# Designs tried in a protein design run: peptides against a protein of PDB entry 4J2C. Part 43

Target 1, 107 residues: chain A of PDB entry 4J2C
Amino acid sequence: MEDPFFVVKGEVQKAVNTAQGLFQRWTELLQDPSTATREEIDWTTNELRNNLRSIEWDLEDLDETISIVEANPRKFNLDATELSIRKAFITSTRQVVRDMKDQMSTS

## One batch from the design tools (peptide; made by RFdiffusion4, then SolubleMPNN)

Design b2_p16_6_s2 (from b2_p16_6, 6 letters changed)
Fold by OpenDDE base, seed 1:
Structure b2_p16_6_s2 (fold): chain B 107 residues (1-107), chain A 16 residues (1-16)
Amino acid sequence: as target 1 above (107 residues)
Amino acid sequence: SREEELFEKLQKKLEE
């Protein structure tokens, strides 16, 4: 069975980029109501939340793969550098998601 | 194994 981490990572990365764009639009719509319709606000908000939820779900699975590898390093034989890159990706991505969610909850 | 189960789950999501 092929290691799916890099594929999921790529999809998460795309979802992050999409979420960041949606988040920016979300803030713009709320800052200037004259340029915003309720329909666009609702659409943007829903799309953003859906993307964030998808990211968080994938990050949980990716994080579990790391735990499995660390529990049996000889079986998987991942390079230490690669493992660090995977951990860093999860940590940084969680922070990005958290920052957006925090701003949404306080607005 | 746990690894196979997780990989299969991830592969399934990728195919959907």
Scores: peptide ipSAE 0.138, ipTM 0.726, DockQ to the pose 0.432
Fold by OpenDDE base, seed 4:
Structure b2_p16_6_s2 (fold): chain B 107 residues (1-107), chain A 16 residues (1-16)
Amino acid sequence: as target 1 above (107 residues)
Amino acid sequence: SREEELFEKLQKKLEE
């Protein structure tokens, strides 16, 4: 069975990039009401939230794969470097999501 | 195994 981590990682990265673009637009719309319609604000907000939710869901699954590997290190035999990269990706991505969510919640 | 089940779960998600 193929290790799906790198594939899911790629999907998460795409979703992060999309979310960052939506977040940028979201901030622009709120900063300049003259260029913003309620419809675009709502659409952007919903798309952004959906992307963030998708990312969080995937991160939970990715985090679980790490737990499984760490519980059975001899079976999967990932080197320390790869495991560290996987952990760092999850941690940093969670922070990126949290930062966007924090800014949205204070708006 | 647990990981195999999770891998299959993730594969299904990728197909959606």
Scores: peptide ipSAE 0.146, ipTM 0.734, DockQ to the pose 0.403; fails the geometry check
Fold by OpenDDE base, seed 2:
Structure b2_p16_6_s2 (fold): chain B 107 residues (1-107), chain A 16 residues (1-16)
Amino acid sequence: as target 1 above (107 residues)
Amino acid sequence: SREEELFEKLQKKLEE
């Protein structure tokens, strides 16, 4: 059985990069309404929300794998360092998503 | 096991 964590991690990282680009554009559109169309605002907002939801969805699954490993460490080949890296990735990525969502909610 | 089932779930998502 292949460990899918690294693959999902990669997909999450790509989604984060995409979301950050969309968030930047979203910010620009809202900062200068005179140059923004409702169509682009709506598209950007929807794409951004979809990306953020996708990230959160994957993070929940990744987080669950951590719980499984911690519940039965003898069964798995992950050492403390690798487990720490995985936890840190989930934590930091959740923070990145949270920061974007917070800014969107306060706009 | 629960992890195996979760990994299978993740694999299915990757294939979509």
Scores: peptide ipSAE 0.133, ipTM 0.724, DockQ to the pose 0.378; fails the geometry check
Fold by OpenDDE base, seed 5:
Structure b2_p16_6_s2 (fold): chain B 107 residues (1-107), chain A 16 residues (1-16)
Amino acid sequence: as target 1 above (107 residues)
Amino acid sequence: SREEELFEKLQKKLEE
């Protein structure tokens, strides 16, 4: 089968962008209660959580693909640079998700 | 194989 990493990476990136938009709205709603309804807060919160969960799930799968590639380097023909890029993507994306989750948990 | 199972899983998710 073909390496699906780049496709999943793209999906994760889109989900991150969506989550960041939702997170920004979430912060705005909490900062200005006069313009916020409980319904929008709840909707935004739920959508944000769902997006973050989706990202985390995809990152787990991506992380596993790296393990598979590292166990079978000749089969996938990925050099160290590509593997580093993939690992860095997962690490940095997890950090982005973590930062949003941390701020949500302290509010 | 583990690879095939995972990639099939990912492909399925991509198609949904």
Scores: peptide ipSAE 0.150, ipTM 0.734, DockQ to the pose 0.448

Design b2_p16_6_s3 (from b2_p16_6, 6 letters changed)
Fold by OpenDDE base, seed 3:
Structure b2_p16_6_s3 (fold): chain B 107 residues (1-107), chain A 16 residues (1-16)
Amino acid sequence: as target 1 above (107 residues)
Amino acid sequence: SREEELLEKLQEKLKE
């Protein structure tokens, strides 16, 4: 019933929110040793990385759909505006993920 | 997963 792109978009958005929550917890654990155990740090770090990788994988698949549409413009009903919105989502989400990854890699 | 299935369906539809 729903466009699969938007379903995945919504799930990616939820995953991003989850990752951001884990990222926040990760920063809190590193900033306050009294509240942190090595076990929780490791768990949080692993969960965060796994979620980020999952998001990146989804974005790659979504990006491929963009390429397919652009290579076959007459085959699909998407107009330029819709395509732009989809591209913008992928681009902005990649940036959000990249920002978290950069902060993790420098810590 | 559900998400993976949706992605596959989307890609399959687009590649047909």
Scores: peptide ipSAE 0.049, ipTM 0.677, DockQ to the pose 0.144; fails the geometry check
Fold by OpenDDE base, seed 4:
Structure b2_p16_6_s3 (fold): chain B 107 residues (1-107), chain A 16 residues (1-16)
Amino acid sequence: as target 1 above (107 residues)
Amino acid sequence: SREEELLEKLQEKLKE
């Protein structure tokens, strides 16, 4: 049976890249109103929030996969290194999302 | 959803 973790991981990575681009644009729009329309600000903000929410939801699912594997290690062909990589990905990605959310909330 | 389907596969493997 295929391990689904890498599939969701890939989707999260794509969403992170998208969010980072949107965040950069969001910052630019707020820094220089002469280059921004209300419509673009609203669109960018909405898209950014949607991407961040999507990432957070997927990370919860990835966390569940970790719990499943740890509860039944013999069912999965994963060594300690691979499991650590998966955990690190979730942790670091959560931090990336948190950093963007913090900046949005304080703007 | 795609993620739900993937999680279901993991759950199925637990039953093996």
Scores: peptide ipSAE 0.053, ipTM 0.665, DockQ to the pose 0.144
Fold by OpenDDE base, seed 1:
Structure b2_p16_6_s3 (fold): chain B 107 residues (1-107), chain A 16 residues (1-16)
Amino acid sequence: as target 1 above (107 residues)
Amino acid sequence: SREEELLEKLQEKLKE
């Protein structure tokens, strides 16, 4: 059986990288009208929002995995270090998403 | 979804 957290973590990391690239392009398009078309702005915005939404959904599920493990520590045999790493990943990733969303909402 | 499937597997293991 695959480790659900490990698999989803990898997917989230890829989505974060994608979102960061889209976010960078999004800011560039808004700052340089000569290179920006409405179509590209809309596409970039939609793709970015979709990625951010996907990440947030995955983070919720990752939180659930932690809750399950913490409720049944003997069953899953995760030590405190691994649990801490998982929690830190969720916390830091949520902050990354929040920062991008905040900037998008203020534009 | 893939993620949901993995969560279900985790829950199945929990019930073993």
Scores: peptide ipSAE 0.049, ipTM 0.666, DockQ to the pose 0.145
Fold by OpenDDE base, seed 2:
Structure b2_p16_6_s3 (fold): chain B 107 residues (1-107), chain A 16 residues (1-16)
Amino acid sequence: as target 1 above (107 residues)
Amino acid sequence: SREEELLEKLQEKLKE
């Protein structure tokens, strides 16, 4: 009855929100090291990396489901609009993750 | 995990 894609989508969205909060704190800690403990920096960095990794893993599986649908379009009750929405979610989320990872690697 | 199980179920249904 419940579409598993939307369940996972929701969980990915929650992980993104968490990652964004951690990323913000990460930037704050690195911008003013005098107010940051090494323990908090390490914890924040690790939690952020873990969240990003989880998101990437989920996106790979979601992307695979899209590939399955596209290989057998007549079998599924997904119109072009819904498929586009799912693709857009994966693409945009990957970009959000990439942006955070790029900033972490550059800093 | 719950999320992993849901992903597996989704993929399974899509392959049926």
Scores: peptide ipSAE 0.047, ipTM 0.681, DockQ to the pose 0.146; fails the geometry check

Design b2_p16_6_s4 (from b2_p16_6, 6 letters changed)
Fold by OpenDDE base, seed 1:
Structure b2_p16_6_s4 (fold): chain B 107 residues (1-107), chain A 16 residues (1-16)
Amino acid sequence: as target 1 above (107 residues)
Amino acid sequence: SREEELFEKLQEKLEK
């Protein structure tokens, strides 16, 4: 069986990059309505929300994989350093998502 | 999805 974490991590990273770009465009569109159509605003908003939701879903699964490994470390053979890296990725990514969501909810 | 598939494989490994 292939370790699923690095594959999903890569997908999450791509989604984060996409979300950050969409978020930047979202802010720009809202700051200058003269350069924004309703269609683009709606598209950007929906795409952004979809990406954020996808990221959050993947993070939940990634978090569960860590719990599984910690429950049976000998079976999966991951050392503490690797687990720390994985946990840090989840924590930092959740923060990035939260920051964008917070700004969207207050705008 | 691929993610779900991989996760399910992990769960399967856990059960064995």
Scores: peptide ipSAE 0.132, ipTM 0.694, DockQ to the pose 0.104
Fold by OpenDDE base, seed 2:
Structure b2_p16_6_s4 (fold): chain B 107 residues (1-107), chain A 16 residues (1-16)
Amino acid sequence: as target 1 above (107 residues)
Amino acid sequence: SREEELFEKLQEKLEK
């Protein structure tokens, strides 16, 4: 059985990069309404929300794998360093998503 | 096991 964590991590990282680009454009559109169309605002907003939801979905699954490993450490080959890296990735990525969501909610 | 089931779930998601 292959450990899917690194693959999902990669997909999350790609989604984060995409979301950051969309968020930047979203910010630009809202900062200058005179140059923004409702169509582009709606598209950007929807794409951004979809990406953020996708990230959150994957993070929940990744977080669950951590709980499983911690509940039965003898069964798995992961050392403390690898586990720490995985936890840090989830924590930091959740923060990135939270920051974008907070800014979207206060706009 | 629970992890195996979760890994299978993740693999299925990746295949979509």
Scores: peptide ipSAE 0.127, ipTM 0.716, DockQ to the pose 0.380
Fold by OpenDDE base, seed 5:
Structure b2_p16_6_s4 (fold): chain B 107 residues (1-107), chain A 16 residues (1-16)
Amino acid sequence: as target 1 above (107 residues)
Amino acid sequence: SREEELFEKLQEKLEK
């Protein structure tokens, strides 16, 4: 099969963008209760959590693909630069997710 | 193989 990493990466990026939008709205709703309904807060929170969970799940799969590639370098013909890019993407994305989760847990 | 199984899994997710 073809290497699906770039496709999954794209899906993760889309989910991150969605999550960031939801997170921004979430912060706005909590910052100004006069403009917020409990229903919107709950919906936003749930959607945000779902997106974050989706991202984390995909990152686990992506992380495993890296392990597979590293175990079979000649089969996939990926150079060190590409592997570094992939690893950096996972690491940085996990950090973005972590930052949002940390702020949600402290509110 | 492990790779094929994982890639198939990912492919299925992408198709849904």
Scores: peptide ipSAE 0.134, ipTM 0.717, DockQ to the pose 0.449
Fold by OpenDDE base, seed 4:
Structure b2_p16_6_s4 (fold): chain B 107 residues (1-107), chain A 16 residues (1-16)
Amino acid sequence: as target 1 above (107 residues)
Amino acid sequence: SREEELFEKLQEKLEK
């Protein structure tokens, strides 16, 4: 069975990029009401939240794979570098999501 | 194994 981590990682990265673009637009719409419609604000907000939710869900699954590998190190035998990269990706991505969510919650 | 089950779960998600 193929290790799905890198594939899911790629999907998460795409979702992060999409979310960052939506977040930028979201901030622009709120900063300049003259260029914003309620419809675009709502659409942007919903799309952004959906992307963030998708990312968080995938990160939970990815985090679980880490736990499984660490519980059975001899079976999977990932080198320390790869495991560190995987952990760092999850941690940093969670921070990126949290930063966007924090800004949205204070708006 | 636990990982195999999770891998299958993730594969199913990717197919959607």
Scores: peptide ipSAE 0.134, ipTM 0.720, DockQ to the pose 0.405

Design b2_p16_7_s1 (from b2_p16_7, 8 letters changed)
Fold by OpenDDE base, seed 3:
Structure b2_p16_7_s1 (fold): chain B 107 residues (1-107), chain A 16 residues (1-16)
Amino acid sequence: as target 1 above (107 residues)
Amino acid sequence: REENRKKLREFYVENV
Protein backbone atom coordinates (compact mmCIF):
# COMPACT_ATOMS: atom_id res chain seq x y z
CA MET B 1 0.00 0.00 0.00
CA GLU B 2 1.26 3.45 -0.93
CA ASP B 3 1.77 5.94 1.89
CA PRO B 4 -1.17 8.34 1.69
CA PHE B 5 0.62 11.07 3.67
CA PHE B 6 1.71 12.80 0.48
CA VAL B 7 -1.78 12.69 -0.98
CA VAL B 8 -3.19 14.51 2.03
CA LYS B 9 -0.19 16.84 2.08
CA GLY B 10 -0.96 17.73 -1.51
CA GLU B 11 -4.58 18.45 -0.68
CA VAL B 12 -3.48 20.64 2.21
CA GLN B 13 -1.10 22.54 -0.04
CA LYS B 14 -3.87 23.03 -2.57
CA ALA B 15 -6.20 24.31 0.13
CA VAL B 16 -3.49 26.66 1.42
CA ASN B 17 -2.99 28.12 -2.05
CA THR B 18 -6.73 28.56 -2.44
CA ALA B 19 -7.03 30.13 1.00
CA GLN B 20 -4.20 32.55 0.29
CA GLY B 21 -5.93 33.67 -2.87
CA LEU B 22 -9.21 34.09 -1.07
CA PHE B 23 -7.48 35.91 1.77
CA GLN B 24 -5.90 38.34 -0.67
CA ARG B 25 -9.28 39.04 -2.24
CA TRP B 26 -10.85 39.35 1.20
CA THR B 27 -8.24 41.95 2.13
CA GLU B 28 -8.80 43.86 -1.11
CA LEU B 29 -12.55 43.92 -0.66
CA LEU B 30 -12.26 45.29 2.86
CA GLN B 31 -9.61 47.84 1.89
CA ASP B 32 -11.78 49.39 -0.81
CA PRO B 33 -15.48 49.06 -0.05
CA SER B 34 -16.38 50.90 -3.25
CA THR B 35 -15.25 47.87 -5.24
CA ALA B 36 -16.94 45.34 -2.99
CA THR B 37 -20.42 43.91 -2.82
CA ARG B 38 -21.79 42.32 0.32
CA GLU B 39 -22.40 39.16 -1.68
CA GLU B 40 -18.77 38.84 -2.70
CA ILE B 41 -17.53 39.63 0.79
CA ASP B 42 -19.79 36.98 2.27
CA TRP B 43 -18.87 34.43 -0.37
CA THR B 44 -15.15 35.09 -0.05
CA THR B 45 -15.28 34.98 3.73
CA ASN B 46 -17.23 31.75 3.74
CA GLU B 47 -14.98 30.04 1.22
CA LEU B 48 -11.91 31.20 3.09
CA ARG B 49 -13.20 29.88 6.41
CA ASN B 50 -14.15 26.58 4.82
CA ASN B 51 -10.68 26.15 3.36
CA LEU B 52 -9.00 27.04 6.64
CA ARG B 53 -11.18 24.56 8.50
CA SER B 54 -10.36 21.87 5.95
CA ILE B 55 -6.65 22.54 6.34
CA GLU B 56 -6.82 22.39 10.12
CA TRP B 57 -8.67 19.08 10.03
CA ASP B 58 -6.20 17.52 7.64
CA LEU B 59 -3.28 18.79 9.71
CA GLU B 60 -4.71 17.05 12.76
CA ASP B 61 -4.88 13.81 10.80
CA LEU B 62 -1.35 14.27 9.51
CA ASP B 63 -0.12 15.10 13.00
CA GLU B 64 -1.67 11.89 14.29
CA THR B 65 0.26 9.88 11.71
CA ILE B 66 3.46 11.36 13.11
CA SER B 67 2.57 10.11 16.57
CA ILE B 68 1.73 6.68 15.21
CA VAL B 69 5.01 6.46 13.30
CA GLU B 70 7.01 7.52 16.33
CA ALA B 71 5.21 4.93 18.44
CA ASN B 72 5.92 2.22 15.86
CA PRO B 73 9.28 3.13 14.33
CA ARG B 74 10.18 -0.40 13.26
CA LYS B 75 6.92 -0.88 11.40
CA PHE B 76 7.14 2.23 9.27
CA ASN B 77 10.92 2.75 9.29
CA LEU B 78 10.74 6.33 8.06
CA ASP B 79 13.95 8.20 7.43
CA ALA B 80 14.69 10.74 10.14
CA THR B 81 15.02 13.51 7.57
CA GLU B 82 11.68 12.66 6.02
CA LEU B 83 10.00 12.63 9.42
CA SER B 84 11.52 16.02 10.15
CA ILE B 85 10.19 17.39 6.87
CA ARG B 86 6.72 16.08 7.66
CA LYS B 87 6.79 17.71 11.09
CA ALA B 88 8.05 20.97 9.64
CA PHE B 89 5.27 20.99 7.06
CA ILE B 90 2.61 20.62 9.74
CA THR B 91 4.18 23.30 11.94
CA SER B 92 4.69 25.83 9.17
CA THR B 93 1.25 25.26 7.68
CA ARG B 94 -0.41 25.72 11.06
CA GLN B 95 1.39 29.03 11.35
CA VAL B 96 0.17 30.13 7.92
CA VAL B 97 -3.40 29.29 8.88
CA ARG B 98 -3.03 30.98 12.25
CA ASP B 99 -1.77 34.17 10.65
CA MET B 100 -4.77 34.39 8.35
CA LYS B 101 -7.21 33.57 11.14
CA ASP B 102 -5.64 36.19 13.41
CA GLN B 103 -6.05 38.87 10.76
CA MET B 104 -9.63 37.85 10.08
CA SER B 105 -10.58 37.85 13.75
CA THR B 106 -9.10 41.30 14.37
CA SER B 107 -10.52 43.01 11.27
CA ARG A 1 -11.43 14.38 1.97
CA GLU A 2 -13.25 11.44 3.44
CA GLU A 3 -11.45 9.15 1.03
CA ASN A 4 -8.10 10.59 2.05
CA ARG A 5 -8.94 10.21 5.71
CA LYS A 6 -9.95 6.63 5.07
CA LYS A 7 -6.64 5.98 3.36
CA LEU A 8 -4.75 7.45 6.30
CA ARG A 9 -6.63 5.23 8.73
CA GLU A 10 -6.09 2.15 6.61
CA PHE A 11 -2.37 2.76 6.28
CA TYR A 12 -1.47 4.08 9.71
CA VAL A 13 -4.13 2.78 12.09
CA GLU A 14 -5.81 -0.34 10.80
CA ASN A 15 -2.52 -1.89 9.69
CA VAL A 16 -0.74 -1.19 12.99
Scores: peptide ipSAE 0.626, ipTM 0.926, DockQ to the pose 0.850
Fold by OpenDDE base, seed 5:
Structure b2_p16_7_s1 (fold): chain B 107 residues (1-107), chain A 16 residues (1-16)
Amino acid sequence: as target 1 above (107 residues)
Amino acid sequence: REENRKKLREFYVENV
């Protein structure tokens, strides 16, 4: 059986790109009220929040796999380099999500 | 996404 980690990783990466696009639009709508409708603001905000929630959900699942691998090193036989890359992806992606959420919370 | 989550569980949890 193929390791599904990379499939989920790829979906998270795509979701991050989508969220960043939505975040950019969200920022633009708030910066220029003349080009913004309440409907688009609400839609964009909702889509953004949904995407961020989806990413966080997948990151939790991916993070759990790390713990499982570390608890069963012989079974999965992942070297330190690959494990480090997986951890770094989760950490950096969480930071990207956190930055967007922080800006939304303060607006 | 649901299918992928199931695959993660199958590979990492149920096979341990």
Scores: peptide ipSAE 0.628, ipTM 0.927, DockQ to the pose 0.919
Fold by OpenDDE base, seed 2:
Structure b2_p16_7_s1 (fold): chain B 107 residues (1-107), chain A 16 residues (1-16)
Amino acid sequence: as target 1 above (107 residues)
Amino acid sequence: REENRKKLREFYVENV
């Protein structure tokens, strides 16, 4: 059985790209109201929020695996470098999500 | 993603 961490990580990465695209459109719609419809603003906003929440949910699951591995090192025997990469991914991805959420909350 | 969450639980939780 392969470690499913990488599968979820890959899906999170794709979801981040999708969210960043939605965020870009969201900013464009708000910065140029003359070209924006309320319907698209609402749709984009909702889709972006849903995607961000989904990412955060997956990151919580991934973060839990880190805790489990660290609590059971002899069971998983995860390389220290790999563990560091996993932690860095979660931390950096959370920051990316937080930055988008912060900008949305102030608009 | 539900399937992936199940896989995570199976690998990390149920195998502990």
Scores: peptide ipSAE 0.631, ipTM 0.928, DockQ to the pose 0.889
Fold by OpenDDE base, seed 1:
Structure b2_p16_7_s1 (fold): chain B 107 residues (1-107), chain A 16 residues (1-16)
Amino acid sequence: as target 1 above (107 residues)
Amino acid sequence: REENRKKLREFYVENV
């Protein structure tokens, strides 16, 4: 069986890019109500929240795989470099999501 | 995504 980590990672990366675009639009809509409709605000907000939720869910699953690999090093035979890359991806992505959520909650 | 979650479980949990 092929390691599915990369498939999920790719989907997370895509979702992050989508969320960042939605977040930018969300900010623009709230900053200038004259250019915004309630329909677009609602759509953007919902899409953004959905993407962020999906990302967070996938990150939790990916993070769990790290723990499993570390507990079973002989089974998976992943080198330290690969594990480091995976951990860094999860950490940095969580920070990106957190930053967007923080700004949404304070504005 | 549900399919991917299943794959993760199969590979990392059930495969151990």
Scores: peptide ipSAE 0.630, ipTM 0.928, DockQ to the pose 0.902

Design b2_p16_7_s2 (from b2_p16_7, 11 letters changed)
Fold by OpenDDE base, seed 3:
Structure b2_p16_7_s2 (fold): chain B 107 residues (1-107), chain A 16 residues (1-16)
Amino acid sequence: as target 1 above (107 residues)
Amino acid sequence: REKLREEHRKFYYDSV
């Protein structure tokens, strides 16, 4: 069986890209209410939240895999560089999500 | 993504 980490990573990256686009639109809609309909605001907000939740859930799974690999290094045989890349991805992505959530919660 | 989640579980959890 192939390591599915990269596939989940890809899904997370896709969700991040989608969320960033939605977040930009969300910001635009709130900055100029005259151009915004309630329907679009609601749709954008819901889609954004859904993507962020999806990312957070996937990151928890990815983070758990790190613990499993580190507890069983000989079974998975991942080198230090690969583990570092995986950890960095999780950390940086969590920060990206946190930044968007913080801005949404303060609006 | 249920299949993907299942593969993820099988690889990391069931393999241990």
Scores: peptide ipSAE 0.394, ipTM 0.856, DockQ to the pose 0.859
Fold by OpenDDE base, seed 4:
Structure b2_p16_7_s2 (fold): chain B 107 residues (1-107), chain A 16 residues (1-16)
Amino acid sequence: as target 1 above (107 residues)
Amino acid sequence: REKLREEHRKFYYDSV
């Protein structure tokens, strides 16, 4: 069986791109109220939050794989560089999500 | 996606 990590990683990356698009629209709607309806604001906000939650869930799953790999190094035979890249992806993606969430909570 | 999650489970959990 092949390691599905990179497939999930790809899905997370797609979800991040989607969230960033929604975040941009969210920002635009709040920046110019004359072009915004409450309905679109609510829809965009909800979609964005849902996407962010989905990303966070996937990141938790990916994070668990790190622990499993580190507990069974001989079985998975991942080199230090690859493991570092996986960890960095999770960390950086969490930061991206956090930044959007912080801006949403303070706007 | 459900299939992917199943594969994830099989690879990381059931295989250990």
Scores: peptide ipSAE 0.396, ipTM 0.855, DockQ to the pose 0.917; fails the geometry check
Fold by OpenDDE base, seed 2:
Structure b2_p16_7_s2 (fold): chain B 107 residues (1-107), chain A 16 residues (1-16)
Amino acid sequence: as target 1 above (107 residues)
Amino acid sequence: REKLREEHRKFYYDSV
């Protein structure tokens, strides 16, 4: 069995791209309320939050794998570079999510 | 997605 980490990583990356698109639209709707309908605002907001929650869920799973790998290095045989890349991805993605959530919470 | 989660479980948990 191959390591599913990269598949999940890919799903997270896709969800991030989707969320960023929704976030952009969300900001546009807020910047010009005269052109925004309540229906679109609600839809965009809900879809964005759903995507962010999905990302956070996957990141929790990915983050847990780090601990498992570090506790069982013999079985997974990941070098320090690969492990660092995995950790960096989780950290940076969490920051991206946090930035969007912070902006949403202040509006 | 559920299939992927199962694969994840099998790889990281059941194999350990």
Scores: peptide ipSAE 0.394, ipTM 0.856, DockQ to the pose 0.854; fails the geometry check
Fold by OpenDDE base, seed 5:
Parts: sequence; C-alpha cells; structure tokens
Structure b2_p16_7_s2 (fold): chain B 107 residues (1-107), chain A 16 residues (1-16)
Amino acid sequence: as target 1 above (107 residues)
Amino acid sequence: REKLREEHRKFYYDSV
C-alpha cells in the first residue's frame, strides 16, 4: 500500500489557498460596507469557516500519523528529513489557520 | 474524500 500522506497534504494545500482567497474577500467586504450585502458577507464567512474547519480536521489526521510513525519507526522506516518536512508543514499550516481565525474573531 | 480517509486509516492504523 502506498503512503497517502502527501495526497492529504495536497488537499490541505488546496483548502488553504481557497481559504486565503475567501479571507481576502471577507476583509474587503467588511472594509467597505457600501459595496457589501449581508448575504455575501454571510456566504463568504460560512465558506471560509468551512474551509478552515476542514483544514484543521485534516491536520489532526496528519499530526496523528507523525505520532504513529515515531512510535513505530521500524515499521514505516521514514527518512528523518522527510519526517521533519511533514512536521514543518503541519506546524506552519496551523499557524496560517490560527492567524486567519484570530483576525476573524477580532472583527 | 471518504475513500482517501479509508486508505489513510488502513495504512497508518490497521497496518500497526
């Protein structure tokens, strides 16, 4: 069986890109109320939150794989550099999500 | 997506 980690990683990356686009539109709508309808604000906010939740859920799964691999090193035999890259991706992506959520909660 | 999650489970959990 092939390791599905990077497939899930790719899905997370796509969701991050989508969320960043939605976040940009969200900020634009709130910055100029005269050009924004409540309907579009609500739609954008909902789509953004859905994407962020999806990312967080996938990151939980990816993070769990790290724990499993580290607990069973002989079974998976992953390169140390590869494992570091996987950890770095999870850490940096969590930060990106956290930054967007922080800005949404203070607006 | 569900199929991918199933493969993920099989690889990391069921294989242990």
Scores: peptide ipSAE 0.396, ipTM 0.857, DockQ to the pose 0.864

Design b2_p16_7_s3 (from b2_p16_7, 8 letters changed)
Fold by OpenDDE base, seed 3:
Parts: structure tokens; C-alpha cells; sequence
Structure b2_p16_7_s3 (fold): chain B 107 residues (1-107), chain A 16 residues (1-16)
């Protein structure tokens, strides 16, 4: 069976890219009210929040897999470099999500 | 991502 971590990682990255696009539009709508409709603001905000929640959920699952691997090193046989890359991905992605959420909550 | 998530559970959770 192929390790599905990279598949989920890829989907998370796609969701991050989508969220970043939505976030950019969200900021544009707030900065130029003349071009913003309530409908687009609501749609953009909801889509963005949904994406961010989905990412956070998947990151929790990915993070838990790391704990499982570390508890069962002989079963999964991942080297330290791969494990570090996975940890770094989760950490950096959480930061990206946090930055967007912080800006949304303070606006 | 349901299919991918399912495979994740099968690979990491259900197998241990």
C-alpha cells in the first residue's frame, strides 16, 4: 500500500492556494467598497473560512500520523529527513493559516 | 478529500 501522506499533503497545498486566492479577493473587497457587493463578500468569506477549517482539520490528521510513525518506527521505516520535511510542512502551513485567520479576525 | 482521508486512516490508524 502506498503511503497516502503525500496525497493529503498535496490536497492541503491546493486548499492553501485556493484560500490565498480567496483571501486576496477578500482584502480587495474590503479595500474597495465600490466594487464590493454583500453577496460576493459573504461568498468569499464563507469559502475562505471553509477552506481554512478544512486545512486545519487535515493538518491535525497529518500531525497525528507523525506521532503514529514515531511510535512505530520499524513499521513505517521513515528516515529522519522525511519526517522532518513532514513536520516542517505542517508547521509552516499552520503559520500560513494562522496569519490569514488573524487578519480576518481583526478586520 | 474524503477518499484520501480514508486511505490515510487505513494506512496509519487502522493498520496499527
Amino acid sequence: as target 1 above (107 residues)
Amino acid sequence: MEEARKKLREFYYDSV
Scores: peptide ipSAE 0.448, ipTM 0.878, DockQ to the pose 0.903
Fold by OpenDDE base, seed 2:
Structure b2_p16_7_s3 (fold): chain B 107 residues (1-107), chain A 16 residues (1-16)
Amino acid sequence: as target 1 above (107 residues)
Amino acid sequence: MEEARKKLREFYYDSV
């Protein structure tokens, strides 16, 4: 079986792009209330929050795989460079999600 | 993402 990490990584990246689109619309709606309906604000807010939670959940799963690999190095045969790339992806993606969440919490 | 979790479980948990 092929290591699915890169596939899941790609799916998370797509989910981040979707969330960023929703976040952009969310900021636009709140920036100019005259162009926004409460219905669209609520929908966008809920969709964005749901997407962010899903991403966070997937990142937790990806993070667990790191621990599994590090505990079983002979089983998975991943070098330090590959592990570093995976860890960096999780860290940077968490930061992207955190930035959106922080802005939502202050609005 | 359900498919993502399934894929990871099959490879990382079912294999150890």
Scores: peptide ipSAE 0.453, ipTM 0.882, DockQ to the pose 0.755
Fold by OpenDDE base, seed 1:
Structure b2_p16_7_s3 (fold): chain B 107 residues (1-107), chain A 16 residues (1-16)
Amino acid sequence: as target 1 above (107 residues)
Amino acid sequence: MEEARKKLREFYYDSV
């Protein structure tokens, strides 16, 4: 069986890109109410929140795999470099998500 | 996402 970590990673990356686009539109809509409809604001906000939630869920699962690998190094046979890359991805992606959420909560 | 997540759990949790 092929390691599915990279598959989930790829999906998370795509979701992040989508969320960033939605976040940008969200800020634009709130900054210029004259060009914004309630429907688009609601749609954008909901899509963004759903996307962020999905990302966070996947990151949690990905993070757990790290612990599993570290507890069973012989079974998975991942080198330190690969493990570091996976950890860095999770950490950096969580920060990106947190930054968007922080701005949404303070706006 | 869900299908990939299922496979993730299968690969990492069921194997240990």
Scores: peptide ipSAE 0.452, ipTM 0.881, DockQ to the pose 0.909
Fold by OpenDDE base, seed 5:
Structure b2_p16_7_s3 (fold): chain B 107 residues (1-107), chain A 16 residues (1-16)
Amino acid sequence: as target 1 above (107 residues)
Amino acid sequence: MEEARKKLREFYYDSV
């Protein structure tokens, strides 16, 4: 069986891109209420929140794999560079999600 | 994404 980490990583990256697009539209709708309907605001907000939640869920799964690998290093045989890349991805992606959530909470 | 999560579980959790 092939290591599926990169598959989930790719899906998370796609979800981040989708969330960023939704976030941009969300900000635009709030900036000009005269051109926005409540229905679109609600839809955009809901889709954005769902995407962010999905990302956070996948990041938890990915983060757990790190713990498993570190607990069983001889079984998976990942070098330090690969492990660092995986950790960095999780950390940076969590920050991206947190930034969007913070802005939504204060708006 | 669920299928990917399933594969993660099979590879990392079920194998240890």
Scores: peptide ipSAE 0.451, ipTM 0.881, DockQ to the pose 0.914

